Peptides against a protein of PDB entry 4QMF. Designs and how they scored, part 42

Target 1, 175 residues: chain A of PDB entry 4QMF
Amino acid sequence: ESSFMTLFPKYRESYLKTIWNDVTRALDKHNIACVLDLVEGSMTVKTTRKTYDPAIILKARDLIKLLARSVPFPQAVKILQDDMACDVIKIGNFVTNKERFVKRRQRLVGPNGNTLKALELLTKCYILVQGNTVSAMGPFKGLKEVRRVVEDCMKNIHPIYHIKELMIKRELAKR

## One batch from the design tools (peptide; made by RFdiffusion4, then SolubleMPNN)

Design b2_p14_1_s3 (from b2_p14_1, 4 letters changed)
Fold by OpenDDE base, seed 5:
Structure b2_p14_1_s3 (fold): chain B 175 residues (1-175), chain A 14 residues (1-14)
Amino acid sequence: as target 1 above (175 residues)
Amino acid sequence: SLVEKAIEELEKEL
């Protein structure tokens, strides 16, 4: 039997309580057990004697990881699909200055969310910028590109330059 | 903006 636990911040508690029955139902289809501990502030997933595919526990681990980082359930639950991967990128330690951190994080979103939308389209990923992390879901190749753009942004390389490069690469791939 | 133009072009190709 395998088990994984993830801590979640206090502000996420109310939402997790509201969707936990849906989490339980989704995992029950795979005979994965789950526990929400409100005292500790943790989520746990574990295999059971009835678990058919041992690999699904790793996807269940990813599910609770995404939920802990503010990804909404209807999106996060897609991680249980075979063709979906995810990444949680920690961005909080790239810059010590709070104002600089906020400015660079805002660049990932851009005016009216257009920068983020462009990145999502080009990488075929879902991307959520929240707090000190960026959560992404999609194909492995796309996730690798997202991580590069996000980390470079925190290193003061504006995302627009990567968007241009991704557009050029896309055009070349059509030839 | 440059980003807006890029998005418009992407939407035309989709």
Scores: peptide ipSAE 0.072, ipTM 0.732, DockQ to the pose 0.084
Fold by OpenDDE base, seed 2:
Structure b2_p14_1_s3 (fold): chain B 175 residues (1-175), chain A 14 residues (1-14)
Amino acid sequence: as target 1 above (175 residues)
Amino acid sequence: SLVEKAIEELEKEL
């Protein structure tokens, strides 16, 4: 039997309580057990004797990881699909200055969220910028591109340059 | 396209 646990911040508690029945139902389809511990502030997923697919526990692990990082359940639950992957990119360690961190993180979102929307469209990923992490869901190729743009942004390379590059690549692929 | 529009708006901010 395999089990995985993730901690979640206190501000997520109320939301997780409201959707936990939905989490349980989604995982029950795969015979994965789950526990929400409000005292510890943790989520746990575990295989059972009835778990048929041993690989699904890894997706369940990813599910609770995404939920802990503020991804809404209707989006996060898509991780259980075979063709869906995810990445949680830690961005808090690239810059020591808080103001500089906030400025660079804001560049990922851009005016009216247009930078983020452009990146999502070009990579075919869902992307959520929250706190000290960026959560992404999509194909592996797209996720690789997202991580590159996100990390480079925190290293003071403006996302616009990568977005232009991705646009050019997309146009070339259509020909 | 939405992507092109997004790029145009971003270029105005730079």
Scores: peptide ipSAE 0.023, ipTM 0.643, DockQ to the pose 0.722
Fold by OpenDDE base, seed 1:
Structure b2_p14_1_s3 (fold): chain B 175 residues (1-175), chain A 14 residues (1-14)
Amino acid sequence: as target 1 above (175 residues)
Amino acid sequence: SLVEKAIEELEKEL
């Protein structure tokens, strides 16, 4: 039997409390047990003797990881689907200067969120830019592209470069 | 398309 635990920040506590019954119900379908520890500030998922699919625990692990990083439950729970993968990209350590960090992070979002929306559309991923991480959900190929764009952005390569490249690739695929 | 509009906006920022 396997168990995984993740810590969550204090500001996430209220939300997690409100949706935890939904988390429990979703995981019960797979006979995965879960625990919300408000004292420690942690979420735990565990296989049980009734767990049929041993691989589902890894998806449950990813679920609590996403929830800890502010992904809303209706989106995060999609990780339990077979065709869905995720990535949590740490962006807080690429730049030491806070102002520079904020500027580069904002470039990922862009005016009216259009940059992020374009990236989501092109990669077929859900993307959430929050704090010191970017959470993404989608096909593995798309996730690889997202990570490249995100990390390059923090390295001062503007997302437009990759978006244009992805657009070209998309156009070529339609031919 | 939304993507095309997004690209146009991004180009204005460069």
Scores: peptide ipSAE 0.110, ipTM 0.761, DockQ to the pose 0.813
Fold by OpenDDE base, seed 4:
Structure b2_p14_1_s3 (fold): chain B 175 residues (1-175), chain A 14 residues (1-14)
Amino acid sequence: as target 1 above (175 residues)
Amino acid sequence: SLVEKAIEELEKEL
């Protein structure tokens, strides 16, 4: 049997408690067992003797990873679909200055979330900027683009530059 | 801001 565990921050506990029955039900469809440990602050997923598809455990791993990083369950559970991939991008280590970090992180979101929305549309990904990570879900190609934009933003390359490039590439692809 | 305007214009193209 295979097992994966992820820790979650304390502020996420209340939410995880509220949706854990839904997590259990979703994973039960695949005969994956799961445990929420509130003392340790962890989520665990495990294959069982009845698990038919051994690869589903990796998706279950990704599910709890996404949940730990504040992705809402209705979105995170989509990771169990065959055509859905995800990425959790660590952004906290690019800048030592906290103020600079916050500023660059905010650039990813932009005014009224418009920058993030544009990036989501262009990459066909779901993107959540939270804390020291950016969580993304979508097609593999889109995820690669998201990671590039996110990391470059933390390196002081404004997302608008990449968005413009993505727009141009999109137009060229239509020709 | 200039950035905001640029984003708005790009959004129109989406």
Scores: peptide ipSAE 0.139, ipTM 0.793, DockQ to the pose 0.147

Design b2_p14_1_s4 (from b2_p14_1, 5 letters changed)
Fold by OpenDDE base, seed 3:
Formats: sequence, C-alpha cells, structure tokens
Structure b2_p14_1_s4 (fold): chain B 175 residues (1-175), chain A 14 residues (1-14)
Amino acid sequence: as target 1 above (175 residues)
Amino acid sequence: SLVEEAIEQLEKEL
C-alpha cells in the first residue's frame, strides 16, 4: 500500500476542516483513504485493499498538495480527472528584495487580473497566484507554458511578451 | 492593450 503526506500552513486549518468531508467523499469513490491531522497540520492519503487503480494515489497526492497551497476544493478536486495535471511553482526564491518580488508577482496578475486571465485562456489552465507559489491545473502542454511565463516573470521578463508569443503560436496551430 | 485584445479574441472562440 502507498501513502503520501503534505503539511499545510495554520491559516488553512479552518477551511480544510470545513471541506474535509467533501475530500473524503471524493476519494472514497476511488477507495482512497485520507486523514486530516490538525495537531501536526498535515493531510495524508493512502491506498486501501479496495483501491482498483493504484495510480489514483498519485492524483490524491496532488489533491492534498493543491489544497495545502490554497486552491479551493471545487477546483482542486478536478485533479482526480484523468486528463488533468497540476504544477506548484515556487516563486519566492527568484529575488531577495521584497518590493521587487511583489512588483513582479503583481505583473502575473496585471490590471484587474487581465494578464492572468489571458494566460489562463491561452494555456487552458487554472492559475492561482498566492504567496510564494503559483498553482496551476490543466493539460501538460499548458502547464509547461505557465511555468515558463511565471519563472520568466520573476526573472524580469514581462508576461505580455509571452502572451504575444502564445497568441502567435495559437494562430499558427490553426493553419 | 494587447492583453485586452487577446482576451477578446479568445473569448470569441469559446
């Protein structure tokens, strides 16, 4: 039997408590067991003797990883779908200056969230920018693109450049 | 803006 555990920050505790029954029900459909440990601040998923598809445990691992990084349950649970992948991109280590970090992170979102919306549409991904991480869910190709844009943004390459590039590529793919 | 134009084009395709 396989198991995976992830820690979550204290500020997520209240929310996780609220949705944990939903997590349990979602995983029960796949005969994956789960545990929320409020003392340690951890979530655990594990296969059981009734688990039909052993590979689903990897998706369950990703589910708790996403939940720990503030992705809401209705979105995070989609990771259990076969065609859905995810990525958690650490952005906090690219720059040491806090102000520079905040400015570059804000560029990912853009005015009224339009930059982020454009990226989501172009990559067909869900993208959540929060704290020191960017969480993304979608097709593998899209996730690869998201990671490139996010990391380049933290390296002072403006997302608009990538949006233009993605639009051009999209048009070329239609031919 | 380029971003706004991109959104508009993409939304039309949805």
Scores: peptide ipSAE 0.306, ipTM 0.878, DockQ to the pose 0.110
Fold by OpenDDE base, seed 5:
Structure b2_p14_1_s4 (fold): chain B 175 residues (1-175), chain A 14 residues (1-14)
Amino acid sequence: as target 1 above (175 residues)
Amino acid sequence: SLVEEAIEQLEKEL
């Protein structure tokens, strides 16, 4: 039997309580057990004697990881699909200056969210910028590109330059 | 805006 636990911040408690029945139902289809501990502030997933596919526990681990980082359930639950991967990118330690951090994080989103939208389209990923993390879901190749753009942004390379490069690569791939 | 133009182009291809 395998088990994984993830802590979640206090501000997520209310939301997690509201969707936990849906989490339970989704995992029950795979005979994965789950527990929400409101005292500790943790989510746990574990295999049971009835679990058919041992690999699904790793996807269940990823599910609770995504939920802990503010990804909404209807999106996060897609991680249980075979063709979906995810990444949680920690961005909080790249810059010590708070104002600089906020400015660089805002660059990922851009005016009216257009920068983020362009990145999502080019990488075929879902991307959520929240707090000190960026959560992404999609194909492995796309996730690798997202991580590069996000980390470079925190290192003061503006995402617009990566968008331009991705557009060029996309055009070349059509030839 | 380059970003806006990129979005417009990408949306047309979808």
Scores: peptide ipSAE 0.302, ipTM 0.876, DockQ to the pose 0.112
Fold by OpenDDE base, seed 2:
Structure b2_p14_1_s4 (fold): chain B 175 residues (1-175), chain A 14 residues (1-14)
Amino acid sequence: as target 1 above (175 residues)
Amino acid sequence: SLVEEAIEQLEKEL
């Protein structure tokens, strides 16, 4: 039997309580057990004797990881699909100055969220910028691109540079 | 902006 646990911040508790029945139902389809511990502030997923696919536990692990990082359940649950991958990018360690961190993180979002929207469209990923992490869901190729843009942004390379590059690559890939 | 123009172009292709 395999099990995975993730901690979640206190501000997520109320939301997680409201959707936990939905989490349970989604995982029950795969015979994965789950527990929400409000005292510890943790989520746990575990295989059972009836778990048929041994790989699904890894997706369940990813599900609770995404939920802990503020990804809404209707989006996070898509991780259980075979063709869906995810990445949680820690951005808090790139910059020591708080103001600089906030400015660089805001560049990922851009005016009216347009920078983020463009990046999502170009990479075919869902992207959520929250706190000290960026959560992304999509194909592996797209996720690789997202991580590059996100980390470079925190290293003071503006996302617009990468967006332009991705636009050019997209045009070149068209027949 | 260039980003807005890019979004417009991408949305038309969807």
Scores: peptide ipSAE 0.306, ipTM 0.877, DockQ to the pose 0.113
Fold by OpenDDE base, seed 1:
Structure b2_p14_1_s4 (fold): chain B 175 residues (1-175), chain A 14 residues (1-14)
Amino acid sequence: as target 1 above (175 residues)
Amino acid sequence: SLVEEAIEQLEKEL
């Protein structure tokens, strides 16, 4: 039997409490047990004797990881689907200067969130920029592209470059 | 903008 635990920040506690019954219900369908520990500030998922698919515990692990990083439950729960993968990209260590960090992080979002929207459409991923991490959900190929764009952005390569590249690739794929 | 144009094109195709 396998078990995974993730810590969550205090500001997430109230939300997690409100949706935990939904988490439990979603995981019960797969005979995965879960525990919300408000004292420690942790979420735990566990296989049970009735767990049929041993791989589902890894998806459950990813679910609580996403929830800890502010992904809403209706989106995060999609990780339990076979065709859905995720990535949590740490962006806080690329730049030491806080203002520079904020500026580069904002480039990922862009005016009116349009840069992020374009990236989501091009990669077929859900992308959430929050704090020191970027959470993404989607096909593996798309996730690889997202990570590249995100990390390059923090390295001072503007996302517009990648958007252009992805647009070209998309056009070529239609031919 | 380029980004807006890209979004418009993509939304038409999806």
Scores: peptide ipSAE 0.301, ipTM 0.875, DockQ to the pose 0.112

Design b2_p14_2_s1 (from b2_p14_2, 7 letters changed)
Fold by OpenDDE base, seed 5:
Structure b2_p14_2_s1 (fold): chain B 175 residues (1-175), chain A 14 residues (1-14)
Amino acid sequence: as target 1 above (175 residues)
Amino acid sequence: DVLEKIKEEIEKFE
């Protein structure tokens, strides 16, 4: 039997408590057990003797990872689908200066969130910028593109450069 | 096109 545990920040406790019954129900369909530990501040998923697909535990691991990083349950639960992958990109260690970090992180979002929306459309991914991480869900090809744009942004390459490139590639693919 | 409109808005801001 396999088991995975993820810690979550204190500020997520209230939300996780409200949706944990939904998490349990979603995982029960696959005979995956789960535990929310409010004292430790952790989520655990584990296979049971009735688990049919041994690979589903890895998706359950990803589910609790996404929930710990503020992804809403209705979006995070989609990770249990076969065609859905995810990535949690750590961005907090690229820049030592806090002000510079905040500025570069804000560039990912852009005015009215339009930069982020453009990136989501072009990569066919869901993207959430929160704290020191960027969470993404979608096809592997799209996720690879998202990670490149996010990391380059933290390295002072403006996202608009990649957006233009992706738009050109999209137009070429139509021919 | 939605993407073109977004691009234009971003370029205006830059």
Scores: peptide ipSAE 0.048, ipTM 0.716, DockQ to the pose 0.368
Fold by OpenDDE base, seed 4:
Structure b2_p14_2_s1 (fold): chain B 175 residues (1-175), chain A 14 residues (1-14)
Amino acid sequence: as target 1 above (175 residues)
Amino acid sequence: DVLEKIKEEIEKFE
């Protein structure tokens, strides 16, 4: 039997408590057990003897990982679908200067979130910029693109550049 | 809509 544990920050506790029954129900469908430990601040998922698909535990692992990084449950639970992948991109270590970090992170979002929305549309991914991570869900190809854009942004390559490239590629693909 | 706004931003960025 396999088990995975993920720590979550204190500020997520209240939310996780409110949705944990939903998490349990979603995982029960796959005979995956789960535990929310409020003392340790952790979520655990584990296979049971009744788990039919042994690979589902990896998706359960991803589920709690996403939840720990502030992805809302209605979105995060989609990771249990076979065709859905995810990525949690650590962005907090690219820049030591806080102001520079905030500035570059804000570039990912853009005015009124338009930059992020454009990136989501072009990559067919869900993207959440929160704290020191960017969480993404979608097809593998899209996720690869998201990671590139996100990391490059933190390396001072403006997302607009990549978005332009993605738009061009999209238009070319229509021909 | 969003893509059109981005197009405008791209033009300014260039």
Scores: peptide ipSAE 0.051, ipTM 0.724, DockQ to the pose 0.836; fails the geometry check
Fold by OpenDDE base, seed 3:
Structure b2_p14_2_s1 (fold): chain B 175 residues (1-175), chain A 14 residues (1-14)
Amino acid sequence: as target 1 above (175 residues)
Amino acid sequence: DVLEKIKEEIEKFE
């Protein structure tokens, strides 16, 4: 029997309570058990004797990880699909200056969120910028691209350069 | 189209 646990911040408690029945139902389809502990502030997933696919527990682990990082359930639950992967990119340690951190993080989002939306389209990923992390879901190739852009942005390489490159690659792929 | 808007922004940035 395999088990994984993740902690969540207090501000996520109310939301997680509202969607936990949906989490349970989604995981029940795979015979994965789950527990929401409001005292500890944790989510737990575990295999059962009826779990058919031993690898699904790793996806369940990723599910609760994504939920803890503010990814909405309708999006996060897609991680249970075979073709879907995820990445949680820590961005808080690249810059010590808070103002510089905020500015660089904002560059990822851009005016009206257009920069982020463009990156999502080009990589075929879902991307959520929240706090000190960027959560991404999609194909492995796309996730690698997202991580590169995100980390480079925190290293003061503007996302626009990567977006331009990705746009060119996209046009070439249409041939 | 978002990509079209980004193309315009790229031109301004260059």
Scores: peptide ipSAE 0.057, ipTM 0.731, DockQ to the pose 0.874
Fold by OpenDDE base, seed 2:
Structure b2_p14_2_s1 (fold): chain B 175 residues (1-175), chain A 14 residues (1-14)
Amino acid sequence: as target 1 above (175 residues)
Amino acid sequence: DVLEKIKEEIEKFE
């Protein structure tokens, strides 16, 4: 049997408690067992003797990973779909200066979140900027684009440059 | 302005 565990920060505890019955129900459809450990601050998923698809455990692993990084359950649970992939991009280690980190992270979001929304539309991904990570869900091609833009942003390449490029590419593809 | 163009595109898809 396969098992995966992820830790979650304390500030997620109340939310995870609230939605855990929904998590359990979603995973029960695939005969995947799950445990929320409030003492350790962990989520665990594991196959059972009744698990039909052995690959679903990897998606369950991704589900708890996304939940730990503040992705809401109604969005995170979509990872169980065959056509949905995800990526958790660590951004906290690109810049040592806290103020510089905050400024670059804010560039990803932009005024009123419009920069991030534009990136979501162009890549056909869901994107959540939270703390030291960026969580993304969508097609593999889109996820690759998101990772590039996010990492380049932390390397001081403004996202607007990539967004403009993606817009041009999209227009060319319509011709 | 690039940002305005982005806003226009967002409005188009919204």
Scores: peptide ipSAE 0.040, ipTM 0.707, DockQ to the pose 0.096; fails the geometry check

Design b2_p14_2_s2 (from b2_p14_2, 7 letters changed)
Fold by OpenDDE base, seed 1:
Structure b2_p14_2_s2 (fold): chain B 175 residues (1-175), chain A 14 residues (1-14)
Amino acid sequence: as target 1 above (175 residues)
Amino acid sequence: SVLEEIKKLIEEYE
């Protein structure tokens, strides 16, 4: 059998408790077992004797990883679909100064969340900026673009430059 | 449209 475990922060406990029955039901469809350990603060997924597709355990691993990073269940559960991939981008170590970190992270979101919305639309990804990570879900091409924009932003390259580039490419593709 | 909204956003940053 294969198993994976992910720790989650304390502030996520209440939410995870409320949705865990839904997690269990979703994974049961694939004969994947799961455990929520409130003492340790962990989620575990495991294959069973009835698991038909052994590869689904990797998607289950990604599911609990996304849930640990504050992605809502209705969105996170989509990772179990064949056409969905995800990425959790660590952004907390690019800058040591907290104020600078906060400012650069805010650039990803922009006024009224418009920068993030633009990036989501152009990459066809779901994107959540939370704490020291950015979680993204979507096609591999889009995820690659998201990671580039996010990391460059933390390196003081404003997201607008990438958005311009993506817009130009989109316009050229229209007929 | 979505594209027009994004164009507007770009213009605001310039």
Scores: peptide ipSAE 0.183, ipTM 0.828, DockQ to the pose 0.602; fails the geometry check
Fold by OpenDDE base, seed 3:
Structure b2_p14_2_s2 (fold): chain B 175 residues (1-175), chain A 14 residues (1-14)
Amino acid sequence: as target 1 above (175 residues)
Amino acid sequence: SVLEEIKKLIEEYE
């Protein structure tokens, strides 16, 4: 039997308590057990004797990882679907200067979130920029594109250039 | 459409 555990920050505790019954119900469908430890501040998922698909535990692992990084449950639970993948991109170590970090991170979001919305639509991914990470969910190809844009942004390449590229590719694909 | 809006944003940035 396999198990995975992830820690979550204290500020997520209240929310996780609120939705944990929903997490349990979702995982029960796959006969995956789960535990929320409020003392340690951890979530654990584990296979059981009745787990039919051994690979589902990896998706359960990803579920708790996403939840720990502030992804809402209604979105995070979609990771259990076969056609859905995810990526958690660490962005905190690209820049040492805090002000520069904040500025570049903000570029990913853009005015009124328009830059992020554009990226989501073009990559067919869900994207959440939070703290020192960017969480993304979607098709593998889209996730690769998101990671490239995010990392390049932290390396001072503005997302707008990638958006333009993605737009061109989209138009070509329609022909 | 959303795509048209994105095109406008690109044009505004350039």
Scores: peptide ipSAE 0.186, ipTM 0.829, DockQ to the pose 0.653
Fold by OpenDDE base, seed 5:
Structure b2_p14_2_s2 (fold): chain B 175 residues (1-175), chain A 14 residues (1-14)
Amino acid sequence: as target 1 above (175 residues)
Amino acid sequence: SVLEEIKKLIEEYE
């Protein structure tokens, strides 16, 4: 039997309680068991004797990881699809100065969220900037690009540089 | 379109 557990912040407790029946139903389709522990503040997924696909437990692991990092359930549950991958990028350790951290993190979003929207479109990914992490879901190639842009942003390379590069690549691909 | 908005964004930073 395989099992994975993740901790979640206290502020996520209310939401997770609200959607946990939906999580259970989604995982039941694959005969994956799950437990929400409100005392410890943890989510657990595990295979059962009825689990047919042994690889689905890894996707279940990713599901609870995404939920712990504030990804909404309707989006997070898409990770159970074969064509969907994800990445949780830790951004909190790139800069020690809090003000500088906040400024650089805000650059990922941009005015009216336009920078983030551009990145999502060009990489074909879903991207959520929250707290000390950036969560992304999409094709593996797109996820690699997202991680590069996010990490470079925390290293003081403005996302607009990568957006321009991605636009050029897109135009060249049409030829 | 979204692509046009992106192009405009790029131009603003150039």
Scores: peptide ipSAE 0.171, ipTM 0.823, DockQ to the pose 0.696
Fold by OpenDDE base, seed 4:
Structure b2_p14_2_s2 (fold): chain B 175 residues (1-175), chain A 14 residues (1-14)
Amino acid sequence: as target 1 above (175 residues)
Amino acid sequence: SVLEEIKKLIEEYE
């Protein structure tokens, strides 16, 4: 049997409590057991003797990882689909200066969230910028692009540069 | 549209 555990921040507890029955139900369909430990602040998923697909535990692992990073359940649960992948990009360690960090993180979002929406559209990914991580869900190709843009942004390469490149590629692909 | 807004943003940075 396989088991995975992830910790979640305290501020996430209330929400996780609210949706945990939904998590349980979603995982029950795959005979994956799950536990929410409010004392430790952890989520655990594990295979059971009835688990048919051994690989589903990895998706369950990703599910709790996404939930821990503030991805809403209706979006996070999509990770259980065969064709859906995810990435949790740590951005908190690129810049030591807090103000610089906040500034660069904000660049990912942009005015009215337009930069982020653009990136989501161009990469065909869901993207959530929260705290010290960026969570993304979508096709592998898109995820690779997201990670590149996100990390480069934290390295002071403005997302607009990559967005321009992606736009050009998009236009070329239409031909 | 989002794409049009992106185009405008791109133009501003050029």
Scores: peptide ipSAE 0.189, ipTM 0.833, DockQ to the pose 0.821

